Peptides against a protein of PDB entry 5TDY. Designs and how they scored, part 63

Target 1, 88 residues: chain A of PDB entry 5TDY
Amino acid sequence: EKKIDGRRKAAVLLVALGPEKAAQVMKHLDEETVEQLVVEIANIGRVTPEEKKQVLEEFLSLAKAKEMISEGGIEYAKKVLEKAFGPE

## One batch from the design tools (peptide; made by RFdiffusion4, then SolubleMPNN)

Design b2_p24_6_s2 (from b2_p24_6, 9 letters changed)
Fold by OpenDDE base, seed 4:
Structure b2_p24_6_s2 (fold): chain B 88 residues (1-88), chain A 24 residues (1-24)
Amino acid sequence: as target 1 above (88 residues)
Amino acid sequence: DPLLEEVLKLSPEEIAEIIKELLK
């Protein structure tokens, strides 16, 4: 996979959200950040399905790490066990 | 898009918080 800088990731995400949701999100960002992201969005060019998938997966990973999204299931259980007891 | 649908479940404020992290 290609390495993507943070600014590009944010722009890809905002475009993927659509203009309505993106606008709502940007209301929670400072003026300077908004200006920067608008420029990035304007110059985003082509977004491949692979890039979009990569950005969304990383975003969701970060959201889960910040406990905005509960994981549950087998993978979560594995992470709990790893932290509790470490590798054997 | 199931990934996007999952992201859309977050509030705008929560999404903004993650974006701030991406920009650090």
Scores: peptide ipSAE 0.743, ipTM 0.957, DockQ to the pose 0.827
Fold by OpenDDE base, seed 1:
Structure b2_p24_6_s2 (fold): chain B 88 residues (1-88), chain A 24 residues (1-24)
Amino acid sequence: as target 1 above (88 residues)
Amino acid sequence: DPLLEEVLKLSPEEIAEIIKELLK
């Protein structure tokens, strides 16, 4: 996996959500952050399927770690280990 | 997209919380 900076991760995520959901999310962010993310989205350029997948998987991993969602199982455990200790 | 559909199940507030973490 390639390292992606946090700003880009957020932009990729917001674009993936679509404008309606993204707008709802942005209501919970401070004004300066919103401005920064809008610029990042405007300059997002090409988003590869691999990058999108990487961002969404990391996002879900963080959400699960914060107990916002629950999903156990061997497959998820394997994914966690691969992301934590596999090559990037 | 099953990954995106999972994300969409979260509330906007929950998603924003994770974004804030990404931006730290």
Scores: peptide ipSAE 0.731, ipTM 0.958, DockQ to the pose 0.755
Fold by OpenDDE base, seed 5:
Structure b2_p24_6_s2 (fold): chain B 88 residues (1-88), chain A 24 residues (1-24)
Amino acid sequence: as target 1 above (88 residues)
Amino acid sequence: DPLLEEVLKLSPEEIAEIIKELLK
């Protein structure tokens, strides 16, 4: 996977949210940040499924780290086990 | 999209907080 610029990550996320949710999110950001993100969104170009997946996974990881979301689920458990012991 | 649906369950304020982290 390629490393993605933080500003692009935010733009990808906001586009993925849809206009209504994105607008609600923007209301919680300072004016300068909003301006920056609008520019990034305007220049976002093509977002691949792989890039979108990478951004959303990182976003959710950060949210879980901040205890906004309860950790768990089959996929998370699978990743934990693979990390700890490998596939064997 | 299960990932997106999970994100959408967060409040706008929570999402904004994570975005701020991404921009640091």
Scores: peptide ipSAE 0.732, ipTM 0.957, DockQ to the pose 0.753
Fold by OpenDDE base, seed 2:
Structure b2_p24_6_s2 (fold): chain B 88 residues (1-88), chain A 24 residues (1-24)
Amino acid sequence: as target 1 above (88 residues)
Amino acid sequence: DPLLEEVLKLSPEEIAEIIKELLK
């Protein structure tokens, strides 16, 4: 698995959200952070499906850890199946 | 995209909170 820095993760997430949702999110960030993320987004280049998936999975994991989401969802279901029957 | 759909269910404030964690 490829290591992705936090700035890149945030940029990938914001692009994935689409402009409407991303704008709403950025209203809750300080001006300096917004500026940094805009630069990252401008220079994001290619985002592979694998990278996008990795970022979204980690994001959801963090959200669940902070109890924003109850245990469940596609990521949780995937883990359950893999543990029960193997990944192959 | 089921992963993205799950993320979109979160409020903008909740998403921003996680982003702040990513940037630490």
Scores: peptide ipSAE 0.730, ipTM 0.958, DockQ to the pose 0.721

Design b2_p24_6_s3 (from b2_p24_6, 7 letters changed)
Fold by OpenDDE base, seed 3:
Formats: structure tokens, C-alpha cells, sequence
Structure b2_p24_6_s3 (fold): chain B 88 residues (1-88), chain A 24 residues (1-24)
């Protein structure tokens, strides 16, 4: 697994969401951030299935940690168990 | 894509919050 910088992660997600949903998201970001992300999207190049999966999984993990969604998952469940009983 | 569909369940504002954190 390769480490991806935050700017790249955001760009990958926005492209994956599609123009309509991405536009709605960017309405909640400041002007400079939008400009930054537009550049990243324009220069996104190739996005591998592995990279896309990694980004989406991290977003879901962060969303769950912030209690935005209540749905579980294997990886999230593992993290819960690790915090409850320590690493195994 | 089940992962993408799950992300799409988040509101635009919620997604924006996560993006802001990633950019800090």
C-alpha cells in the first residue's frame, strides 16, 4: 500500500463522486481550497482501482470516527476491537 | 461500487469536513 497525500485523496474522491455531487461538496469549501482542488483534479492522471479503494475506505473510516454514519464494516470492527482489548 | 455508494450517503457538508481535515 502506497501512501497518498491529502490533496490527492481529495481529488480522487471528488472525481469518483461525479460532477454534480462534487460541485455540492465544493460549495462548502473556501475559494482558495476550491482553486487548489481544481488543479489537483485537472492533473489527477491515472487513478488505479487500488488507489480509489484506499481513498474511499479511508473516507468511510473518518466518517465513522466522526459519527457521520452508523454502518459498520470489517475494518472498522477491527479497529473497535483493537481499542477495546488491545492489538491482537 | 459499494464503497462509493456508501460515501455518497454522506451529505456534501460532511464530505467537505473530511476533505478539510485531509488538507491540513
Amino acid sequence: as target 1 above (88 residues)
Amino acid sequence: DPLLEEVKKLSPEEIAEIIKELLE
Scores: peptide ipSAE 0.738, ipTM 0.959, DockQ to the pose 0.797
Fold by OpenDDE base, seed 2:
Parts: sequence; structure tokens; C-alpha cells
Structure b2_p24_6_s3 (fold): chain B 88 residues (1-88), chain A 24 residues (1-24)
Amino acid sequence: as target 1 above (88 residues)
Amino acid sequence: DPLLEEVKKLSPEEIAEIIKELLE
């Protein structure tokens, strides 16, 4: 797994969200941060499926850790097992 | 993309909070 810097992660996520959702997110960031991210987005180049997946999974992990979303039950357990041991 | 759909369920403010942490 390749290490991705935070700026790149944010850019990948914002592009994946699409213009409308990304714009809504940007409203909650300071002007300097917005300018920084615009530069990153402009120079994002290719985003591999692996990189996109890695970024989205980390975002969701952080969201869960902050209790923004709750995951549990059989479906979540299945995801954990699939990640740990692969599908059977 | 189920991962992206899950992320989209977060509010813009919640996503922004995570981004701020990533940029620290």
C-alpha cells in the first residue's frame, strides 16, 4: 500500500464527491485551505482505483472513529471478516 | 461505488472536519 499525503487525500475525495458536494464541503474551510485544495485538484492527474478506494476507506474510518456514523451488526462483521481473511 | 455513497451520506461539515484533520 502506497502512502498518500493529506493534501492528496483531500483532493482525491473532493473530486470523487463531484462539484456540488465538493463545493458544499469547501464552504466549511478557510480561504487559504480552499486555495490549497484547488491547486491540488488542478494537479491531481491520474487517480487509480486502488488510491481512490484507499482514500475513501480512510475517510470512512475517521468518520466512524468520530462517531459521525455507526457501523455494527452482521453486515459490518462480514466486512471485517472479508478484509481480514478474504471472501469464502 | 458503495464506499463513495457512504461518504456522501456525511454532511458537508462532517467531511470538512475530516479534511481539516488530514491537513494538519
Scores: peptide ipSAE 0.736, ipTM 0.959, DockQ to the pose 0.746
Fold by OpenDDE base, seed 5:
Structure b2_p24_6_s3 (fold): chain B 88 residues (1-88), chain A 24 residues (1-24)
Amino acid sequence: as target 1 above (88 residues)
Amino acid sequence: DPLLEEVKKLSPEEIAEIIKELLE
């Protein structure tokens, strides 16, 4: 698993969301942040399926941690345990 | 994409909040 820059993560997500949803999201960000993200999006290049998956999983993990969503999941629980203790 | 659809269920404000944290 490669470490991805936070700005890159945000750009990947926004592109994945599509223009309508991304625009709605960006309305909640300050002007400077929007400008920064626009630059990142413009220079995003190609996003691999692996990178996209990694970003989306992290976003969902963060959302769950903030109790924004309360979906149980074996795979999520497995990932939490793997991150915490590694494989046995 | 099930992951993307799940993310899309979050409100724009919630997604923005997470983005802000990633940019800190």
Scores: peptide ipSAE 0.738, ipTM 0.959, DockQ to the pose 0.786
Fold by OpenDDE base, seed 1:
Structure b2_p24_6_s3 (fold): chain B 88 residues (1-88), chain A 24 residues (1-24)
Amino acid sequence: as target 1 above (88 residues)
Amino acid sequence: DPLLEEVKKLSPEEIAEIIKELLE
């Protein structure tokens, strides 16, 4: 996987969510952060399917780690290990 | 997109919390 900086990850996610959901999310961020993310979104350019998939999977991993959504499943466990340690 | 649909199930506040951590 290619390394993606945090602000780009956030921008990719917000674009993927669509304007309505993204706006709801941004209401929970401070003004400076919102301004930064708007700039990132405006300059997002090309988002590959691979990058989008990577970002969404990372978000879900973080959400599960924070117990926001149900954990478990052999497929998820495998993905976690692959992301953490790569193929060996 | 099943991944996106799963993310959308999170509340806006939960998503914002994750974003804040990504930006630290």
Scores: peptide ipSAE 0.739, ipTM 0.959, DockQ to the pose 0.784

Design b2_p24_6_s4 (from b2_p24_6, 9 letters changed)
Fold by OpenDDE base, seed 5:
Structure b2_p24_6_s4 (fold): chain B 88 residues (1-88), chain A 24 residues (1-24)
Amino acid sequence: as target 1 above (88 residues)
Amino acid sequence: DPLLEEVLTLSPEEIAEIIKELLK
């Protein structure tokens, strides 16, 4: 997987959220950050399914780490088992 | 998209907090 810079990650996420939700989110960011992200969104270009998946997975990982959502899910469980016992 | 749907369950404020973290 390719390493994505933070600004790009945020832009990918905001676009994925849709305009209504993205707008609500951006209301909680300072003006300078909003301007920065608007530029990133405007210049986002093409987002591959792989890039989108990578960003969303990292986002959810961070959200779970901050206890915003409960840990779980089939993919998370698979990661736990793989780290504990290795692949079959 | 199950991942996106899970993200959408969070409040805008919670999502913004994670974005701030990404931008550090």
Scores: peptide ipSAE 0.734, ipTM 0.958, DockQ to the pose 0.765
Fold by OpenDDE base, seed 3:
Structure b2_p24_6_s4 (fold): chain B 88 residues (1-88), chain A 24 residues (1-24)
Amino acid sequence: as target 1 above (88 residues)
Amino acid sequence: DPLLEEVLTLSPEEIAEIIKELLK
């Protein structure tokens, strides 16, 4: 798994959302950040399926950490088992 | 895309907050 720059992660996410949803999101960012991201989007070039998947997974992980969405997946399952039967 | 569909359940404001974290 390759290390992806944070600015690129944001650009990949915004492109994946589509122009309508991306525009709605950008209304909640400051002007300088918007200008920065527009440049990144314009120069995004090729986005591989692997890169897109990596970005979306990290995004969802961060959202779950902030309790914006319900937790799930293997890491959550590990936490459930630890609470039920103790640490291993 | 199940991952993208899950992201789309968030509000634009919530998505923006995560983007801010990515840019730190």
Scores: peptide ipSAE 0.748, ipTM 0.958, DockQ to the pose 0.789
Fold by OpenDDE base, seed 2:
Structure b2_p24_6_s4 (fold): chain B 88 residues (1-88), chain A 24 residues (1-24)
Amino acid sequence: as target 1 above (88 residues)
Amino acid sequence: DPLLEEVLTLSPEEIAEIIKELLK
């Protein structure tokens, strides 16, 4: 996968959320951060499906790590099996 | 988009917390 800087990741995420939801999110950020992100969004240019997918997956991974949402999917299933049967 | 739908289940505050992490 291609490396994406954090500012770019945040911009991609905010654009994906749509303007209304993004605005709600940005109310919880300091003014300087908001200004920085607005610039990133304005200059986001092309966002490939692969980039968007990568950003959303990383975001969800972080959210799950913070226990904001429950884990699921193939990777979670692998973890379940690993716990059930070990590395044997 | 199932990924986006999952993100949307979070509150704006929770999403902001993750964004702060991305910006570190």
Scores: peptide ipSAE 0.743, ipTM 0.958, DockQ to the pose 0.774
Fold by OpenDDE base, seed 1:
Structure b2_p24_6_s4 (fold): chain B 88 residues (1-88), chain A 24 residues (1-24)
Amino acid sequence: as target 1 above (88 residues)
Amino acid sequence: DPLLEEVLTLSPEEIAEIIKELLK
């Protein structure tokens, strides 16, 4: 996997959500953060399927770790194993 | 997109909290 900047991750996520959902999300962020993310979105350029997948998987891992959503799923399980035993 | 659909099950507030974590 390629290392993705946190600001980039957030921008990729917000674009993936679509304008309506993204707007709802951004209402819960401070003004400076919103301005920062708008710039990132404006300059997002090319988003590969691999990058999008990577961002969404990391997001879901974080959400599950915070118990916001039910644990489970094949991809999450793979991530758990990777973290536990390392790549091979 | 099953990944995106799963993300969309979260509230906007919950998604925002994860974004804040990404930006730390």
Scores: peptide ipSAE 0.739, ipTM 0.958, DockQ to the pose 0.764

Design b2_p24_7_s1 (from b2_p24_7, 7 letters changed)
Fold by OpenDDE base, seed 1:
Structure b2_p24_7_s1 (fold): chain B 88 residues (1-88), chain A 24 residues (1-24)
Amino acid sequence: as target 1 above (88 residues)
Amino acid sequence: SSEEIWEKVVEAALPFVEEVKSLL
């Protein structure tokens, strides 16, 4: 699995959502971030199915983690502890 | 930073989880 730049991931997600929902997302962001994203979207070029899938799955994983936080998820707490203090 | 942008977009896109699921 190829590592994708954060700006690239953001652009892929926004394009996948379509212009209406992408606009709803971006209206909540600071001006500088919006400008950077617009440039990235304009230069997005080819997005492979594999890249799209990777980005969307990462988003869903992160969203689920945040849901767990909101609900006081014990599994997320365990993951945090493992990442912070677990052996490497 | 690049990852900071990604984090901001993820946060703002949380209302569209179901939409993203439908894209997979």
Scores: peptide ipSAE 0.775, ipTM 0.968, DockQ to the pose 0.779
Fold by OpenDDE base, seed 3:
Structure b2_p24_7_s1 (fold): chain B 88 residues (1-88), chain A 24 residues (1-24)
Amino acid sequence: as target 1 above (88 residues)
Amino acid sequence: SSEEIWEKVVEAALPFVEEVKSLL
């Protein structure tokens, strides 16, 4: 899979969530970050299904790591393996 | 940085994990 820029990942996630939930998320961010994200969202262009899936999976993996969810998954399993045995 | 922005967004989006699951 392709490595995605962090700012790009953020924009993809926010667009995927839709305007209502994206707005709720952005209310908790500092003004400078919001400004940067608005620009990224405005210029997001095409988001491939693969890119979207990759971003959402990474989000869920991180959420799992923060104990916000208890369900496992392929991406979380990858992270566990990387932590335990080193990156492949 | 770019990754810092991603981390901030992830943190703020934690309440929406179920929504994200439904999008996959």
Scores: peptide ipSAE 0.773, ipTM 0.968, DockQ to the pose 0.758
Fold by OpenDDE base, seed 5:
Structure b2_p24_7_s1 (fold): chain B 88 residues (1-88), chain A 24 residues (1-24)
Amino acid sequence: as target 1 above (88 residues)
Amino acid sequence: SSEEIWEKVVEAALPFVEEVKSLL
């Protein structure tokens, strides 16, 4: 697993959500941030399945930390680690 | 900063947790 640039992660998430939901997300951001994201999305290039999975899992981990979802805890952490480094 | 942008997007995307879960 490689560390991904924050702006890159944001672009990957937005593209993964699709145009409708991405637009809804963008409507809640400041103008400067939107401009930066539009540029990043335009230059996103190819997103690998591994990169996409890493970004989406990080998002879900952060969302869980904010108690937006209730799914496991230790089990969720195990799933993240398993997907990132393989089972041990 | 780059990471601040990510944090802002995460916050704004919280309503779409179920959608993201379905993408995995």
Scores: peptide ipSAE 0.773, ipTM 0.968, DockQ to the pose 0.705
Fold by OpenDDE base, seed 2:
Structure b2_p24_7_s1 (fold): chain B 88 residues (1-88), chain A 24 residues (1-24)
Amino acid sequence: as target 1 above (88 residues)
Amino acid sequence: SSEEIWEKVVEAALPFVEEVKSLL
């Protein structure tokens, strides 16, 4: 699996969320971070389906850990592992 | 750092978990 730069991941997530929600997210960030993200988004270029999926999956994994959302921990972990290592 | 930016965005985007789920 390809390693994605943190700034890139952030940009991909924000673009995926759309302008409205991305703006809401960025309101909670410091000005310097916002500036960096704007530049990254402006130069995001093509986002492959695989890249998008990878970023969103990572986000959901982290979000689950932070919010302790009940998604069936083991089941979600299985999904992640299946997508990451299943093919190989 | 790059990863710090990612972590900040993740934290700020927590309210949109369901939205992100719908994107997959």
Scores: peptide ipSAE 0.775, ipTM 0.968, DockQ to the pose 0.732

Design b2_p24_7_s2 (from b2_p24_7 with V5I H7E E8K L14M E22S)
Fold by OpenDDE base, seed 3:
Structure b2_p24_7_s2 (fold): chain B 88 residues (1-88), chain A 24 residues (1-24)
Amino acid sequence: as target 1 above (88 residues)
Amino acid sequence: SSEEIWEKVVEAAMPYKEEVESLL
């Protein structure tokens, strides 16, 4: 697994969501950030399945940490513990 | 910064969590 640049991760996520949802996301961002993202998306080039998976999984992890859905709390907690301390 | 942009996008994209889950 390689570390991915933050702007790159953002572009991959937005492209994965598609134009309609990506547009809704960017409506909530400041103008300067939108400009940077547009450039990054325009130059996204090849996105490997591994890269896409890595980005989406990181997003889901962060999203769950910020606003966890009621169902799946135990499962998420288990995954956090497994990452932190191993399967044990 | 690059990570700051990522964090902003994550915050704004949280309403589409279920959609992202379906992409995996």
Scores: peptide ipSAE 0.769, ipTM 0.967, DockQ to the pose 0.770
Fold by OpenDDE base, seed 5:
Structure b2_p24_7_s2 (fold): chain B 88 residues (1-88), chain A 24 residues (1-24)
Amino acid sequence: as target 1 above (88 residues)
Amino acid sequence: SSEEIWEKVVEAAMPYKEEVESLL
């Protein structure tokens, strides 16, 4: 898994959400951050399926951690345990 | 920083978690 720049990840997520939802997200950000994101989105270029998947999965992981979302909790927990200790 | 921007966007985008799940 390749490390992706934070600004890049943000741009990928916003583009994936589409203009309407991306706009709603950015309304909650400070002006300086919005300006930086606009520039990054303008220069996003090609987004590979692998990159998109990586960004979206990272977002979902972080979102679940922050809000303790229960959807898919058991499967998520299994993945965490498998990565940490193996399939014993 | 770059990672701080990502974290801010994640926080602001949490209401769209279901939408993001549908994009996978």
Scores: peptide ipSAE 0.770, ipTM 0.967, DockQ to the pose 0.761
Fold by OpenDDE base, seed 4:
Structure b2_p24_7_s2 (fold): chain B 88 residues (1-88), chain A 24 residues (1-24)
Amino acid sequence: as target 1 above (88 residues)
Amino acid sequence: SSEEIWEKVVEAAMPYKEEVESLL
């Protein structure tokens, strides 16, 4: 898969969320970051399904890790443990 | 930085996890 720039990932996520939710997200960001994101969104161009999926999946993975979100808990926990303490 | 922006957005977007799940 392609490596995606962080700013672009953010823009893809925000666009995917739609303007209302994106606005709510941006209210929690510093002004400079918002300005950068607006530029990225304005210039987002084409977002492939693969790129979108990659971004959303990365978000979900990070969100689960950061806030202990429980969906897919058992399998996710196993994957985390396998990666951290897998067979040597 | 670019990755810092991404991480900030992830943190701020966490309340919309369910919404993001529905987009997949």
Scores: peptide ipSAE 0.769, ipTM 0.967, DockQ to the pose 0.797
Fold by OpenDDE base, seed 2:
Structure b2_p24_7_s2 (fold): chain B 88 residues (1-88), chain A 24 residues (1-24)
Amino acid sequence: as target 1 above (88 residues)
Amino acid sequence: SSEEIWEKVVEAAMPYKEEVESLL
């Protein structure tokens, strides 16, 4: 797994969501950030399946951490603790 | 910063969690 630049990750996610949903997301962002993201999207080039998967998985992980309202919350919490402090 | 942009996008995109799950 390769580390992906934050701006790049954002662009990949937005493209994956499609123009309508991407637009809705960007309505919650400041103008400067939107401008930067538009540039990144315009220059996104090739997105490999691996890169896309990595970005989407990271998003889901972060989303679940921020808003624990889905099934498997306990299991997810355990994984977070394991990664942070190692297995007991 | 780059990671701050990512964080902002994640926060704003949380309503589409189910959609993203379907893309995997």
Scores: peptide ipSAE 0.771, ipTM 0.967, DockQ to the pose 0.790

Design b2_p24_7_s4 (from b2_p24_7, 11 letters changed)
Fold by OpenDDE base, seed 3:
Structure b2_p24_7_s4 (fold): chain B 88 residues (1-88), chain A 24 residues (1-24)
Amino acid sequence: as target 1 above (88 residues)
Amino acid sequence: TDEEIWEKVVDAAMPYVDEVKSLL
């Protein structure tokens, strides 16, 4: 898989959620961040299925870590190992 | 930064975990 920059990941997630939910998410963000995200969304272009999947999976992995959602997964396992033993 | 924006969006999107799951 290819590395995706953070702004791009954010835009992909917001577009994937749709305008209503994306708007609710952005209501919790500072004005400057919203401005940057709007630009990224406007210029998002084509989102490949692989890119979308990668972003959504990373989000879920992070969400699991933050809220201790008791579900498995390769990405979550990778993060657990990284935190436990360090990057190698 | 890019990563800061991503983290902010992740935090704010936490209520939509189930929605994201349905998109996969």
Scores: peptide ipSAE 0.765, ipTM 0.965, DockQ to the pose 0.768
Fold by OpenDDE base, seed 2:
Structure b2_p24_7_s4 (fold): chain B 88 residues (1-88), chain A 24 residues (1-24)
Amino acid sequence: as target 1 above (88 residues)
Amino acid sequence: TDEEIWEKVVDAAMPYVDEVKSLL
């Protein structure tokens, strides 16, 4: 699994959601962030199936963690370990 | 930062969890 830039991950997710839903998501963001995301989306280029899958899975893991719905997933585990032992 | 932008997008995209699941 390759490390993906945070801005890149955001662009991939927004493109995957489609223009209507992506617009609804960005309505909750500050103007500066929106402008940065629009630039990233415009320059997204090719998104591999692997990259798309990785981003969507990370999102789902983080979403579950934030809502305290369920546990599981590599990305969720990474967040747990970071919070538990990172700030040593 | 890049990661902060990602976190903001994740928070705002929470309503679309089911949509994302359908994309996998």
Scores: peptide ipSAE 0.761, ipTM 0.965, DockQ to the pose 0.759
Fold by OpenDDE base, seed 5:
Order: structure tokens, then sequence, then C-alpha cells
Structure b2_p24_7_s4 (fold): chain B 88 residues (1-88), chain A 24 residues (1-24)
């Protein structure tokens, strides 16, 4: 798993959502942020399946943390345990 | 910052959790 730039992650998520839903998301952002994201999306180039998966999974992990979504997730559970008790 | 932009997008995209799940 490679570290992805925050702006890149945002662009990948928005592109993955498609233009309609991406537009709805961006309507809730400040003008300056929207401008920056538009530029990033325009220059996104190719998104690998691995990169897309990584971004979407990170989003879902964060969403679970924010809303306490009652849903299983092996990787999320691993992260919780690792942060709480370490690898052993 | 880059990370702040990501955080803002995550917050704004919360209504589309189910959509994102379907994309995996």
Amino acid sequence: as target 1 above (88 residues)
Amino acid sequence: TDEEIWEKVVDAAMPYVDEVKSLL
C-alpha cells in the first residue's frame, strides 16, 4: 500500500462516483477547494485499480469511524486492533 | 493542505457510502 497524496485521493474518489454524484459532493465544498479539485481531476491521468481500491477502502474506513457503521471489515478490524494493542 | 482537502471531500461524500461500497 503506497501513500497517496490527499488531493489525489479526493480526485480519485470524485471520479469514481461519476459526474452527477461528484457534482453533488462538490456543491457542499468551498469555492477555493472546488477550484483545486477541478484542476486535480483534469490532471488525474490514469487511475490504477489498486489505487482506486485503496482510496475507496480508506473512505469507507473513515466513514465507519465517523458514523459508527455496524458493518464487518477485516482490514478495518485489523487497524483497530493494531492501534489498540500492537501486532502481538 | 492536501490532507485537509481529502478530509473535506470525505465529509461531503458521507451520503454516498452505499454508492462507494457498490464500486468495490
Scores: peptide ipSAE 0.764, ipTM 0.965, DockQ to the pose 0.743
Fold by OpenDDE base, seed 1:
Structure b2_p24_7_s4 (fold): chain B 88 residues (1-88), chain A 24 residues (1-24)
Amino acid sequence: as target 1 above (88 residues)
Amino acid sequence: TDEEIWEKVVDAAMPYVDEVKSLL
C-alpha cells in the first residue's frame, strides 16, 4: 500500500460518501478545516480504486476501534499486530 | 495537521459506517 496524506484520505472519504452525507459530516468541523477540505476536494483529481479501497478500509478499522463495530477483516488484524509488535 | 484533519473527519463520519461498508 502507498502512504496517503491525511488531508487526501479525508477528501477521498468525503467524495466517496457523496455530497449530501459529506455536507453533514463537514457541518461538525471547524471553519478552517472545512476550508482546507474544500480545496483538497476541488483538487482531488483521479482517485484509483485501490486508493479508495485503502481509505475506506482504514476508516472502518478506526471506526471498529472507536465503536466496537463488526469485524473489519484482515486489514484491521494487520494493523493491530503492527501497532502491538511493530515491523519485524 | 494532515492527520488531525483525518481524525476529525473520521469522528464526524461515524454515523455513516454502514454506508462506507456498502461502498466496498
Scores: peptide ipSAE 0.761, ipTM 0.965, DockQ to the pose 0.743

